# Peptides against a protein of PDB entry 4M9S, part 29

Target 1, 135 residues: chain A of PDB entry 4M9S
Amino acid sequence: SRGLVGVECITPYSYKSLAMALQRCVEVLSDEDRSALAFAVVMPPGVDIPVKLWSCVIPVDICSNEEEQLDDEVADRLKRLSKRGALLSGKRMPVLTFKIDHIIHMFLKHVVDAQTIANGISILEQRLLEIGNNN

## One batch from the design tools (peptide; aimed at target 1 V26 H110 V112)

Design b1_p22_3_s1 (made by RFdiffusion4, then SolubleMPNN; from b1_p22_3, 9 letters changed)
Fold by OpenDDE base, seed 3:
Structure b1_p22_3_s1 (fold): chain B 135 residues (1-135), chain A 22 residues (1-22)
Amino acid sequence: as target 1 above (135 residues)
Amino acid sequence: FKFTTLTEEQEKRLRELEEKLR
């Protein structure tokens, strides 16, 4: 069982204020960074996820066929998101990972396009199977 | 303000992914 150490209290006023603040943060992002943030909805909140897994779902339109270049570009996008308040948090050691907070994830579940969510789930499921078979 | 509700199936699939990625 996963335990919560703290107490969470959510009010209608807090929700509205948070949504407005997050919307402002999202509006100043580039199209590419905003797209990357949208696909974070398919990741489990509060879990440190390796860049390799992020690269399975984050769309990249400008890179070579090299996997390393893909991971580098994805990492750059995630790094930019981590510098925008609490959108993401990064960890460099022992492995470069990023995680989405529960509050941000909850926001994304309410604002991300339903088809984007469905596609992201399907893509990640397929890629996980492929990675498992190739190891 | 946009509001989206996930289907029960989508929520189930997300939970299954969470267990795989933990």
Scores: peptide ipSAE 0.432, ipTM 0.872, DockQ to the pose 0.515
OpenDDE base, seeds 1, 2, 4, 5: peptide ipSAE 0.432, 0.432, 0.430, 0.427; ipTM 0.873, 0.873, 0.872, 0.872

Design b1_p22_3_s2 (made by RFdiffusion4, then SolubleMPNN; from b1_p22_3, 10 letters changed)
Fold by OpenDDE base, seed 2:
Structure b1_p22_3_s2 (fold): chain B 135 residues (1-135), chain A 22 residues (1-22)
Amino acid sequence: as target 1 above (135 residues)
Amino acid sequence: FKFTKLTKEQEERLEKVFEKLR
């Protein structure tokens, strides 16, 4: 019986190494992209979330109140985050969505400011109620 | 970024939001 040498995928990245790598990635972000990433903590990890829902919580300072411009700006921020490796993953079809990984979400849960998290939860709760009432 | 811990209440609120988004 040839023992299947189980390739123990030793993920060599100690939790500390991953955290340090993620911290470095966060430090080089613009303030806007860092803010967008912070608010990803209020999204369920492993779920493909439409840009429209991201736009409910990601603050946009410069864009007109036009929904289309808001969604485009949010999408651009999320796309930039997606290009920085494991921060987010984007899907274009059937609808443009972004997903936060469980590991990244766990990282954010520990490093994002408590007030930011509280604000994000409150904003999202309110927006979900509004969407639910308009349907 | 400072290391912060969510309160129990915040965790519960967050989970309720997640349930709505799944």
Scores: peptide ipSAE 0.479, ipTM 0.865, DockQ to the pose 0.497
OpenDDE base, seeds 1, 3, 4, 5: peptide ipSAE 0.475, 0.469, 0.474, 0.473; ipTM 0.863, 0.863, 0.862, 0.864

Design b1_p22_3_s3 (made by RFdiffusion4, then SolubleMPNN; from b1_p22_3, 8 letters changed)
Fold by OpenDDE base, seed 4:
Structure b1_p22_3_s3 (fold): chain B 135 residues (1-135), chain A 22 residues (1-22)
Amino acid sequence: as target 1 above (135 residues)
Amino acid sequence: FKLTELTEEQEKRLKELEEKLR
């Protein structure tokens, strides 16, 4: 099954005005959405990533561990994040994807805890390998 | 507040992921 326990982003970050603004945006998120945002750090910036790949690393606490339900829940979280300014951008066509911009990615690289980053990388690597081998 | 510092290995792994996902 895919999914992780929720994590917290390191806050506050007040180095520059942009960082302060992003910090405020992060602070008003729910814990679940903040956790989803945290794991966006492992995604390549500027690349449209399908929900299936997001679901490999985004923490989800649902009753059913079916992949379809997991993807739906992940998509909902990403949709909410995409409505929060520049945090994410969603694209529905041709395939539902979400993208993190470089500036947000750089922010996350500095405010997401080191263990979360390390875990996210490892998990994504493993899941990609598994997906690749199963296809 | 201490900023997270990525190791060189982590940066390399992120780049590899980027290549795989691009």
Scores: peptide ipSAE 0.412, ipTM 0.856, DockQ to the pose 0.414
OpenDDE base, seeds 1, 2, 3, 5: peptide ipSAE 0.405, 0.411, 0.406, 0.402; ipTM 0.853, 0.853, 0.852, 0.853

Design b1_p22_4 (made by RFdiffusion4)
Pose (drawn by RFdiffusion4):
Order: C-alpha cells, then structure tokens, then sequence
Structure b1_p22_4 (pose): chain A 126 residues (1-60, 70-135), chain P 22 residues (1-22)
C-alpha cells in the first residue's frame, strides 16, 4: 500500500531503498525490454504462468515474448525461467512492487484491460 | 493504438525513474 518506500531506511547499502537500485537495471534496458517489463506488472507474482498467457500483455509464431522474457531475466535477473513442464516464466514479488508504484498509472489499467480482452478471445476459440 | 500505449508506458516509466533519482 505504499511500495518499497514503506520500508526505506539508512542501511549498509548505498541505496535508500531497493527501488533506487532497480531504477538503473531498467534504465540500461533495451527500449522494448523496457516495454515488456513495464507491462509484466499486471501479472500474477509468485505464480508460474505460460508464454501464451504472456503473449497477451507483452508488446511487439509468438515466442518473441519468450525471447524478451529471457533477456529480461538474464539482464538484472528481473524475471524467472522454468524450462518444463511447459516453457513458463514468473514474476517474483519485489520485482513487482517495484513496478506497481513505478509504472505509469494508466498503463496498469491498460494492461488489465488488454489482458481481460485477449483472455476473452481465447474464450472465443471454443 | 498499441504503439501509442507502448510509447506512453515507456515515457511514464521514465518519468517515474526520474522521480526516484530525485
């Protein structure tokens, strides 16, 4: 209910809070990977979820979502790969409340909608 | 539309990153 700023304090760390640190990991990022990361906010954290359940919210055969999610986990270790049962990724929690009070307030609602939308279109496949 | 949303998301993120730098 306030993000990482709820716990920021003087610590042996050079950063007042972990968000100030993560700031850079996002700044060095490929412009698009900045995009895919900026959107993975509207994902369930600590939950393993498939490439296609990701192809819905991440921008551009759609494995390209996976490629981005791979660079994203290799560069700053921001996501998480888990090879089988099915090629799936995962957003940890700190790497989430970072994005919550950090990603543009609108883009949160837009991800929520673009998803409930593309979810419904997989509902129409049947 | 998707391009605009992507640009807005990137710009918004950059604004927030600048706020954290302040």
Amino acid sequence: SRGLVGVECITPYSYKSLAMALQRCVEVLSDEDRSALAFAVVMPPGVDIPVKLWSCVIPVLDDEVADRLKRLSKRGALLSGKRMPVLTFKIDHIIHMFLKHVVDAQTIANGISILEQRLLEIGNNN
Amino acid sequence: EEEELTKEAIEGLEKKLKELAE

Design b1_p22_4_s1 (made by RFdiffusion4, then SolubleMPNN; from b1_p22_4, 14 letters changed)
Fold by OpenDDE base, seed 1:
Structure b1_p22_4_s1 (fold): chain B 135 residues (1-135), chain A 22 residues (1-22)
Amino acid sequence: as target 1 above (135 residues)
Amino acid sequence: ELKKIVEQANEGLRKSLEALRA
């Protein structure tokens, strides 16, 4: 269950302080981490989401299709994003989850391509259905 | 149109999360 091909998040709102700070954070990310951040836009803001669900949309290029490896790789990317402060918030207990805040989500909605968002949502829905059918 | 897509995604995630927590 691999994610989409990586995309970049670029904003024309660099004159705003918040956008400037966020863009700076985005620019120092690796391509893979930047892609992970972009696809965070499909997640509902303010919700603690377990890594397994993040892995439904986060692009993975090199890792094997083993679920454990995919989850670990996704978790590592999300952890790196969470260390950039406002990008994501991680929670280890009771289970490892990550959350995107409303302000960051709004930022992403304006800088991520609309078609990418639509595609990400479609993929997420498909994979959620698969998860539901297997439970 | 995009709003509808987002809403559908959110609903799907909500249901999934609810199922995981059950």
Scores: peptide ipSAE 0.098, ipTM 0.666, DockQ to the pose 0.026
OpenDDE base, seeds 2, 3, 4, 5: peptide ipSAE 0.181, 0.172, 0.185, 0.184; ipTM 0.797, 0.789, 0.797, 0.799; seeds 2, 3, 4, 5 fail the geometry check

Design b1_p22_4_s2 (made by RFdiffusion4, then SolubleMPNN; from b1_p22_4, 13 letters changed)
Fold by OpenDDE base, seed 2:
Structure b1_p22_4_s2 (fold): chain B 135 residues (1-135), chain A 22 residues (1-22)
Amino acid sequence: as target 1 above (135 residues)
Amino acid sequence: SLAEIVQQANEGLRKSLEELRK
């Protein structure tokens, strides 16, 4: 399944030093990467999440239902995020995973649009159910 | 399971959002 299309991150926030730094990191992101970061809020912080699960919620506009293409695109976005202000942490072994730390998650919880979060949670829950039923 | 961890976290997130925006 594809992620949400057309959802953008909203980042209104009263800044402390760390928040200011994070906000700057967010502002320089492309729209696509910023959207990907926004939806990272629906992942449990501190947990290594495989790309397959990220692909459930990361907004990716692909021309086909090719799962490999989806995963690759999602992975690329997450990799860029991991290199930009350490917004995410990636691991290649044993499988490609990404995790959001508690501090970043807390930041996103306050700056990402509430409706976006709610929608992301709903979609993730739905898609997790589908994955669970598929196997 | 990982799915359960995610679900548990998101349940907390929903509650947190409700509380923060009251």
Scores: peptide ipSAE 0.356, ipTM 0.863, DockQ to the pose 0.045
OpenDDE base, seeds 1, 3, 4, 5: peptide ipSAE 0.316, 0.339, 0.343, 0.282; ipTM 0.842, 0.855, 0.856, 0.829

Design b1_p22_4_s3 (made by RFdiffusion4, then SolubleMPNN; from b1_p22_4, 14 letters changed)
Fold by OpenDDE base, seed 5:
Structure b1_p22_4_s3 (fold): chain B 135 residues (1-135), chain A 22 residues (1-22)
Amino acid sequence: as target 1 above (135 residues)
Amino acid sequence: SLKEIVQQANEGLQKSLAQLKA
């Protein structure tokens, strides 16, 4: 399992109405959901991403390394995010996917610290490489 | 299909990663 809690979201654009609204949405999230949202910054905006790929970067603290359990936990977090201020958009069919909008992605690029972004990129690259090697 | 979605996502991810690194 892996996890990141206590993510701080500070932006020089907090004086803007949109940024303020988004910050309010972020502030009411749990630490776990906020961490999940933070790592969403590494995903391409406007693209429906399968939960399996989200699970590569979303930090989840689970006792089992079972992939199905990981996907379920990740899906639950993403579902909660999709219900809060349209932070994500979920689709059930044909497969369960989630999408981050451009405006949310742009916001995250400014509020998520550089180290978190770098870590997310590194993790995603490694996981994608592993998936590719196993296919 | 899932395969097509994953492939599209992978392409998007590579572009996103490149952009984030720039």
Scores: peptide ipSAE 0.206, ipTM 0.815, DockQ to the pose 0.033
OpenDDE base, seeds 1, 2, 3, 4: peptide ipSAE 0.033, 0.045, 0.094, 0.043; ipTM 0.592, 0.619, 0.695, 0.620

Design b1_p22_4_s4 (made by RFdiffusion4, then SolubleMPNN; from b1_p22_4, 13 letters changed)
Fold by OpenDDE base, seed 1:
Structure b1_p22_4_s4 (fold): chain B 135 residues (1-135), chain A 22 residues (1-22)
Amino acid sequence: as target 1 above (135 residues)
Amino acid sequence: SMKAIVEQANEGLKKSLKKLRE
């Protein structure tokens, strides 16, 4: 199981237009999608990341442990986030990837709980190691 | 291939994570 407790983001940028816009986008997300967005903070900004690697950190609450299903669920969440405009950018060719921009990443670094960030990094490192060992 | 892309990205992420921890 890869379920995680929902993550809330609190921003100190209350009167900045960008922060307000982002806050509105975040508020309409489901708990699962909001958690997915929060964990995007562990990804390097400006880099196209394959869905397979996103699945290493994106929490999945309602899904089987099948690899294909996990990737599909993660892809769906990331697609929804990408439709919110500046949150993520997706590419379909040559493979499905998603990228977090620097501004959004900077925002997340300030609003995502420090322990959540630390946990996300740890989880990603562990799972990347597992992927490497299985190849 | 997908595998090659994932592996390349994996190595890149490992390096990036070191920076994020700092």
Scores: peptide ipSAE 0.252, ipTM 0.847, DockQ to the pose 0.032
OpenDDE base, seeds 2, 3, 4, 5: peptide ipSAE 0.250, 0.244, 0.241, 0.249; ipTM 0.846, 0.843, 0.838, 0.846; seed 2 fails the geometry check

Design b1_p22_5 (made by RFdiffusion4)
Pose (drawn by RFdiffusion4):
Structure b1_p22_5 (pose): chain A 126 residues (1-60, 70-135), chain P 22 residues (1-22)
Amino acid sequence: SRGLVGVECITPYSYKSLAMALQRCVEVLSDEDRSALAFAVVMPPGVDIPVKLWSCVIPVLDDEVADRLKRLSKRGALLSGKRMPVLTFKIDHIIHMFLKHVVDAQTIANGISILEQRLLEIGNNN
Amino acid sequence: AETEEALEKVRELLKEAVEKAR
């Protein structure tokens, strides 16, 4: 209910809070990977979820979502790969409350909607 | 204050990245 700023203190670390650190990991990022990352906010954290359940909210056969989610986990270790039972990714929690009070307030609602939308279109495949 | 400034800088970058993607 306040993000990482709820716990920021003087610590042996050079950063007042972990968010100030993560700031850079996002700054060095490929402009688009900034994009995919900026959106993975509206994902369930600590939950393993498929490439297609990701192809819905991440911008551009759609494995390209996976490629971005791979660079994203290789570069700053921001996501998480889990090869089988099915090619799936995962958003950890600190790497989430970072994005919550950090990603543009609108883009949160837009990801919520673009998803409930593309979810419904997979509902129409049947 | 320092954290707020750092987060605002990230917000701006992420917003620009979303706008470029659109």

Design b1_p22_5_s1 (made by RFdiffusion4, then SolubleMPNN; from b1_p22_5, 12 letters changed)
Fold by OpenDDE base, seed 2:
Structure b1_p22_5_s1 (fold): chain B 135 residues (1-135), chain A 22 residues (1-22)
Amino acid sequence: as target 1 above (135 residues)
Amino acid sequence: SEVEEAMARTRALLAQAVARAA
């Protein structure tokens, strides 16, 4: 199976200006969307990442035998994030991709739990290796 | 940091995967 168990991320940090606004945006997210955003920190900023690869780290509780169903759920979450305070940038053509910007990435590195980040990176690496070996 | 180092290790794998998936 792909993905991770959902992890709730709530930040107690106080920030100025943009960071404060981002914190407020995160706090009003649903639990599942906030969890998705938390794991977005494991992606390199400024890179358009296909949904298939996002699904390696975005936690989804509903898993089916079809990867498309999983990818669709991940895509929906990422789409909602892209509409919330520019947390992500979506691109539909030529392939549906999402990108995390440097500013958001820096923010997440400070507010996401360190163990969550470490686990996410480990899982991402493992899944990428598996994908590479199967292709 | 450990996070930065871990991310560096995965960059090449991601680049390859992105190239194949995109």
Scores: peptide ipSAE 0.328, ipTM 0.853, DockQ to the pose 0.034
OpenDDE base, seeds 1, 3, 4, 5: peptide ipSAE 0.215, 0.326, 0.326, 0.325; ipTM 0.764, 0.850, 0.853, 0.851

Design b1_p22_5_s2 (made by RFdiffusion4, then SolubleMPNN; from b1_p22_5, 10 letters changed)
Fold by OpenDDE base, seed 3:
Structure b1_p22_5_s2 (fold): chain B 135 residues (1-135), chain A 22 residues (1-22)
Amino acid sequence: as target 1 above (135 residues)
Amino acid sequence: DEVEEAMARTRKLLAEAVRKAE
């Protein structure tokens, strides 16, 4: 699928126009998908991130608290986001990953609550350290 | 800004984790 960079080469849009379009996309999301999108801001743009690492930040409430179910639920949310415009780009091979575009990331950085961003980064760092210690 | 600085602190850890997950 073409990223926003490819679209801009054909039909450039101002930041204002893009922001309006993105705001409309956000408004039609479910609460849980909108929350997932908010926490996507903690990921570096332009990097293919495995679902396991997305699960370090995306909030999920599951009954069994099994890691396998966690990853599946996170993947489902990210898949839904990837189907709405250019919010995320996913690929399945060789590993299921999702990527946030620079433009989308810039949008989120300005519209997501600062405390949410700070908490997300803190949680991500903590969980990455735990993964590093357990492997 | 503050967000950019905070993200930079986790970038290295994330890069390593991405490599290991591949």
Scores: peptide ipSAE 0.334, ipTM 0.855, DockQ to the pose 0.035
OpenDDE base, seeds 1, 2, 4, 5: peptide ipSAE 0.331, 0.224, 0.330, 0.231; ipTM 0.852, 0.773, 0.857, 0.779

Design b1_p22_5_s3 (made by RFdiffusion4, then SolubleMPNN; from b1_p22_5, 7 letters changed)
Fold by OpenDDE base, seed 1:
Parts: C-alpha cells; structure tokens; sequence
Structure b1_p22_5_s3 (fold): chain B 135 residues (1-135), chain A 22 residues (1-22)
C-alpha cells in the first residue's frame, strides 16, 4: 500500500550553468530513479530525512510492501541519486538519512508540475499521520 | 503558492516524524 506509481519529471529546462547540468543529470536517470527524484521535491530542503520517511513518497512497484524490503529499495535509489550530480546528500550516522539541498529543490519545483507536487505532499501527509497514530 | 502552503502544512508533521525515526 505504500507503493506509488512513478511520475516523470523530464522537461526542457535550458538555463545554462547549474540548471542545465541538473537537467542533464535527470535525463540520464532510469525511469525509477527519475521518479524518485521527482518525489524528492515534496521534502523540505536542508533536512536530513530518514529512509523510512522517504519511503512514504518514493515510488516502489517492484519489491513487496514489507518495510524492510521497501526501505532497502528506497535507500538504493536515494544512494544512486546522491552519487549523481549531488542530487541528494546522504549521511550514514547516526541513522541513514538523505537531504535535498535548496538549489536542487528549487530546480525540481520548476520541472515537476505543481499538481504532482501537491499530490505527493498529500500522500506524505497521510502516511505521516498514519505513522504518528501507530507510534 | 499552493505547493508552498501544502509544504507548510506538512512541515510540522515531518519534523515530529523525523524526531521519532531518528
């Protein structure tokens, strides 16, 4: 039930320098990694987010809905993103977390349509509420 | 914007969730 259908975020974005570089990075991603990146925009920039919470919004349709497998798959995707154009920043200690920087977040806000972003945020909020009620 | 407002609504929930998950 935590699986989400991926959304593509490839759009023409021809501003030179960093934006152009970021767009190039997005274009060479796999569909699944690009979807993960698209939904990364729903996270606030500059915050180290645990993988468990990333799993609330990162689309996964391959593995089971078991938390362990889901979190591992999400972590793998985020790790790949962190190694590609510094799209994310990962930290291993004390808990594995990933962070989206302001510049990347700003870029994504332009290349991911507003409705997709809004939907992702709604999903995140719903799942966070569920987690809060269960803890 | 609608996106910004939505982010603001979710921000506190996320903060609490991060704290618990850490």
Amino acid sequence: as target 1 above (135 residues)
Amino acid sequence: SEVEEAMERTRELLRKAVEKAR
Scores: peptide ipSAE 0.343, ipTM 0.859, DockQ to the pose 0.034
OpenDDE base, seeds 2, 3, 4, 5: peptide ipSAE 0.223, 0.337, 0.337, 0.340; ipTM 0.763, 0.853, 0.857, 0.858

Design b1_p22_5_s4 (made by RFdiffusion4, then SolubleMPNN; from b1_p22_5, 9 letters changed)
Fold by OpenDDE base, seed 5:
Structure b1_p22_5_s4 (fold): chain B 135 residues (1-135), chain A 22 residues (1-22)
Amino acid sequence: as target 1 above (135 residues)
Amino acid sequence: DEVEKAMERTRELLRRAVERAR
């Protein structure tokens, strides 16, 4: 496995229309896509982030150790999320990137466990440093 | 907010990584 272990999310926005809409979107996701969405909170909102960097935090269970296969699987998950309304915004040109919007990010900050978020950020930092050292 | 504080610490690293990955 690569990335983070999936987590459960609980929303405090039970009576808000936005929360209801988001809950419906989340409920129809696969477990894998829902987990990917949870860890999207680790990324700063409003930033177009390349798939390679998303792969640092999106949990993927693949048999191959090849980074290309990891990136492809992550891209597929993010693409599925981008098709679920406003969960993510994908951009294909000039480079394949995905962005989490402030509204979704704000929602996730309240529904994802704080310790999980902290751990995810720590892992992101570590992996970014590793990437930086290899270049 | 602990999330915001943590994100602030990683923001510059991420910016640099994004630039390299583009």
Scores: peptide ipSAE 0.342, ipTM 0.861, DockQ to the pose 0.034
OpenDDE base, seeds 1, 2, 3, 4: peptide ipSAE 0.341, 0.340, 0.342, 0.236; ipTM 0.859, 0.859, 0.858, 0.778

Design b1_p22_6 (made by RFdiffusion4)
Pose (drawn by RFdiffusion4):
Structure b1_p22_6 (pose): chain A 126 residues (1-60, 70-135), chain P 22 residues (1-22)
Amino acid sequence: SRGLVGVECITPYSYKSLAMALQRCVEVLSDEDRSALAFAVVMPPGVDIPVKLWSCVIPVLDDEVADRLKRLSKRGALLSGKRMPVLTFKIDHIIHMFLKHVVDAQTIANGISILEQRLLEIGNNN
Amino acid sequence: AEEETEEALEKLREKLKEAVEE
């Protein structure tokens, strides 16, 4: 209910809070990987979810979502790969409350809608 | 300290907003 700023203190660390640190990991990022990361906010954290359940909210056969989610986990270790039972990714929690009070307030709502939308279109496949 | 953190996050928000718009 206030993000990482709820716990920022003087610590042996050079950063007042972990968000200031993560700030750079996002700044060095490929412009698009900034994009895919900026959107993975509207994902369930600590939950393993498939490439297609990701192809819905991440921008551009759609494995390209996976490629971005791979660079994203290799570069700052921001996501998480888990090879089988099915090629799936996962967003941890700190790497989430970072994005919550950091990603543009609108883009949160837009990801929520683009998803409930593309979810419903997989509902129409049947 | 809180204000400096908020300013840094606002700068990051602007960069991310630009990246989403691109």

Design b1_p22_6_s1 (made by RFdiffusion4, then SolubleMPNN; from b1_p22_6, 16 letters changed)
Fold by OpenDDE base, seed 2:
Structure b1_p22_6_s1 (fold): chain B 135 residues (1-135), chain A 22 residues (1-22)
Amino acid sequence: as target 1 above (135 residues)
Amino acid sequence: MLEEIRAALAATTARLAAAIAA
């Protein structure tokens, strides 16, 4: 599944216009970046989330078993998203974090398919348990 | 800080889970 549905929400004009603009941004994303954006829906809006936690839900092909390499790949995707229509906001200090705004999150809640949301939740919870058990 | 993030994550996932179940 692509994770994102190309359906415009019936909302006030301002949101509708924004949704159209966002949809255009989504359409030009790479498959990997679009997937990352889809899973961003499980993140709390308005919260600066460390890349480490983003890596819990952002799907990355296992090219390396090194956690740092995976985080770097995730960071690169999130950086691209932050540049593309400000889908995310990046912050370098004190640690590298990314934040999804409420407006973007609201958009994603309506356009990301339920299965992707469910998968994202499941993956996040699983990874958090693994992190917790390994600490 | 991490605890706050964990709480926010849990709250968000709970809301989403409820929404997709409705």
Scores: peptide ipSAE 0.510, ipTM 0.898, DockQ to the pose 0.029
OpenDDE base, seeds 1, 3, 4, 5: peptide ipSAE 0.489, 0.492, 0.500, 0.486; ipTM 0.892, 0.894, 0.896, 0.893; seed 4 fails the geometry check

Design b1_p22_6_s4 (made by RFdiffusion4, then SolubleMPNN; from b1_p22_6, 12 letters changed)
Fold by OpenDDE base, seed 2:
Structure b1_p22_6_s4 (fold): chain B 135 residues (1-135), chain A 22 residues (1-22)
Amino acid sequence: as target 1 above (135 residues)
Amino acid sequence: SREEILAELEKTRELLAEAIAK
């Protein structure tokens, strides 16, 4: 089990010029998509990250334990986020990847609660170790 | 602290780089 819980992203910078537009985008997201965006903070900005690695930190509540279904669900969430302005950018070739922008990442570093970030880091490291050991 | 947590993000980059390379 992944053990991740969905988290709502609340920001005190709703009316700040830097975060105003982004906050509006965040507010209209579903709880699940907003949670996915929050945990995106653990990814390095400007790097094309394969969906498999995104699945290490993106919370998924309803899916089988099959990796394929997990990746598909994660991909769907990331695709939705990529359609919301500059939140994420996706590439289909050669492998499906998503990238978080530097500006978005900076925004998330300010608005995502510290505990969520800490949890995301912890789970990511754990999952990466598992992947490394299994492959 | 929050600062320490954010600093930890830098350490994850190395792990991710290794994972991406595989």
Scores: peptide ipSAE 0.439, ipTM 0.903, DockQ to the pose 0.036
OpenDDE base, seeds 1, 3, 4, 5: peptide ipSAE 0.435, 0.426, 0.430, 0.428; ipTM 0.902, 0.899, 0.900, 0.901

Design b1_p22_7 (made by RFdiffusion4)
Pose (drawn by RFdiffusion4):
Structure b1_p22_7 (pose): chain A 126 residues (1-60, 70-135), chain P 22 residues (1-22)
Amino acid sequence: SRGLVGVECITPYSYKSLAMALQRCVEVLSDEDRSALAFAVVMPPGVDIPVKLWSCVIPVLDDEVADRLKRLSKRGALLSGKRMPVLTFKIDHIIHMFLKHVVDAQTIANGISILEQRLLEIGNNN
Amino acid sequence: ETKEVAEKFLEHLKEFVEEVEE
């Protein structure tokens, strides 16, 4: 209910809070990977979820979502690969409350909608 | 569109960091 700023303190670390650190990991990022990251906010954290359940919210055969999610986990270890049962990724939690009070307030609602939308279109496949 | 979202994200990130520094 306040993000990582709820716990920021003087620590042996050079950063007042972990968000100030993660700031850079996002700054060095490929402009688009900034995008895919900026959107993975509207994902369930600590939950393993498939490439297609991702192809819905991440921008551009759609494995390209996976490629981005791979660079994203290789560069700053921001996501998480889990090869089988099915090629799936995962957003950890700190790497989430970073994005919550950090990603543009609108883009949160837009991700929520673009998803409930593309979810419903997989509902129409049947 | 993706570039615009990325720019907005970076701007918001800078504003957030400034608030944390204050």

Design b1_p22_7_s1 (made by RFdiffusion4, then SolubleMPNN; from b1_p22_7, 13 letters changed)
Fold by OpenDDE base, seed 4:
Structure b1_p22_7_s1 (fold): chain B 135 residues (1-135), chain A 22 residues (1-22)
Amino acid sequence: as target 1 above (135 residues)
Amino acid sequence: SSSEIAKKFLESMKKYMQEVLS
């Protein structure tokens, strides 16, 4: 399996305009997409990151033995997020990447549990090391 | 390759990860 399983973000209501807008976007998400959004906070903001690396932290409910299928599922979730209030920015060329904006990232840092963030970072590091050691 | 990409990304994220984990 890839990513964390069973972790949800905390999205308290705010009267601040930005937070309110983002909260509305979050509320219409499925549980799966909301979870994916939560773990997007693990990634550094402002960086175009390939789907392969996103798949290291984005939770997937159905895991396949085929890595391509896992990446496709992650890509679908990230794509949906990119279309929901531009929570992410997708780029298709030269390779499919997604980027979390600094503003969105800052929002998530305040609404996602700190321990969840720390755990996600740790898992990302571990999986990056594993990928790096493989050919 | 995925390995090369992962290595490069890991190097670039070291400072970021340390800040979050600290």
Scores: peptide ipSAE 0.212, ipTM 0.807, DockQ to the pose 0.031
OpenDDE base, seeds 1, 2, 3, 5: peptide ipSAE 0.112, 0.205, 0.209, 0.211; ipTM 0.687, 0.800, 0.804, 0.806

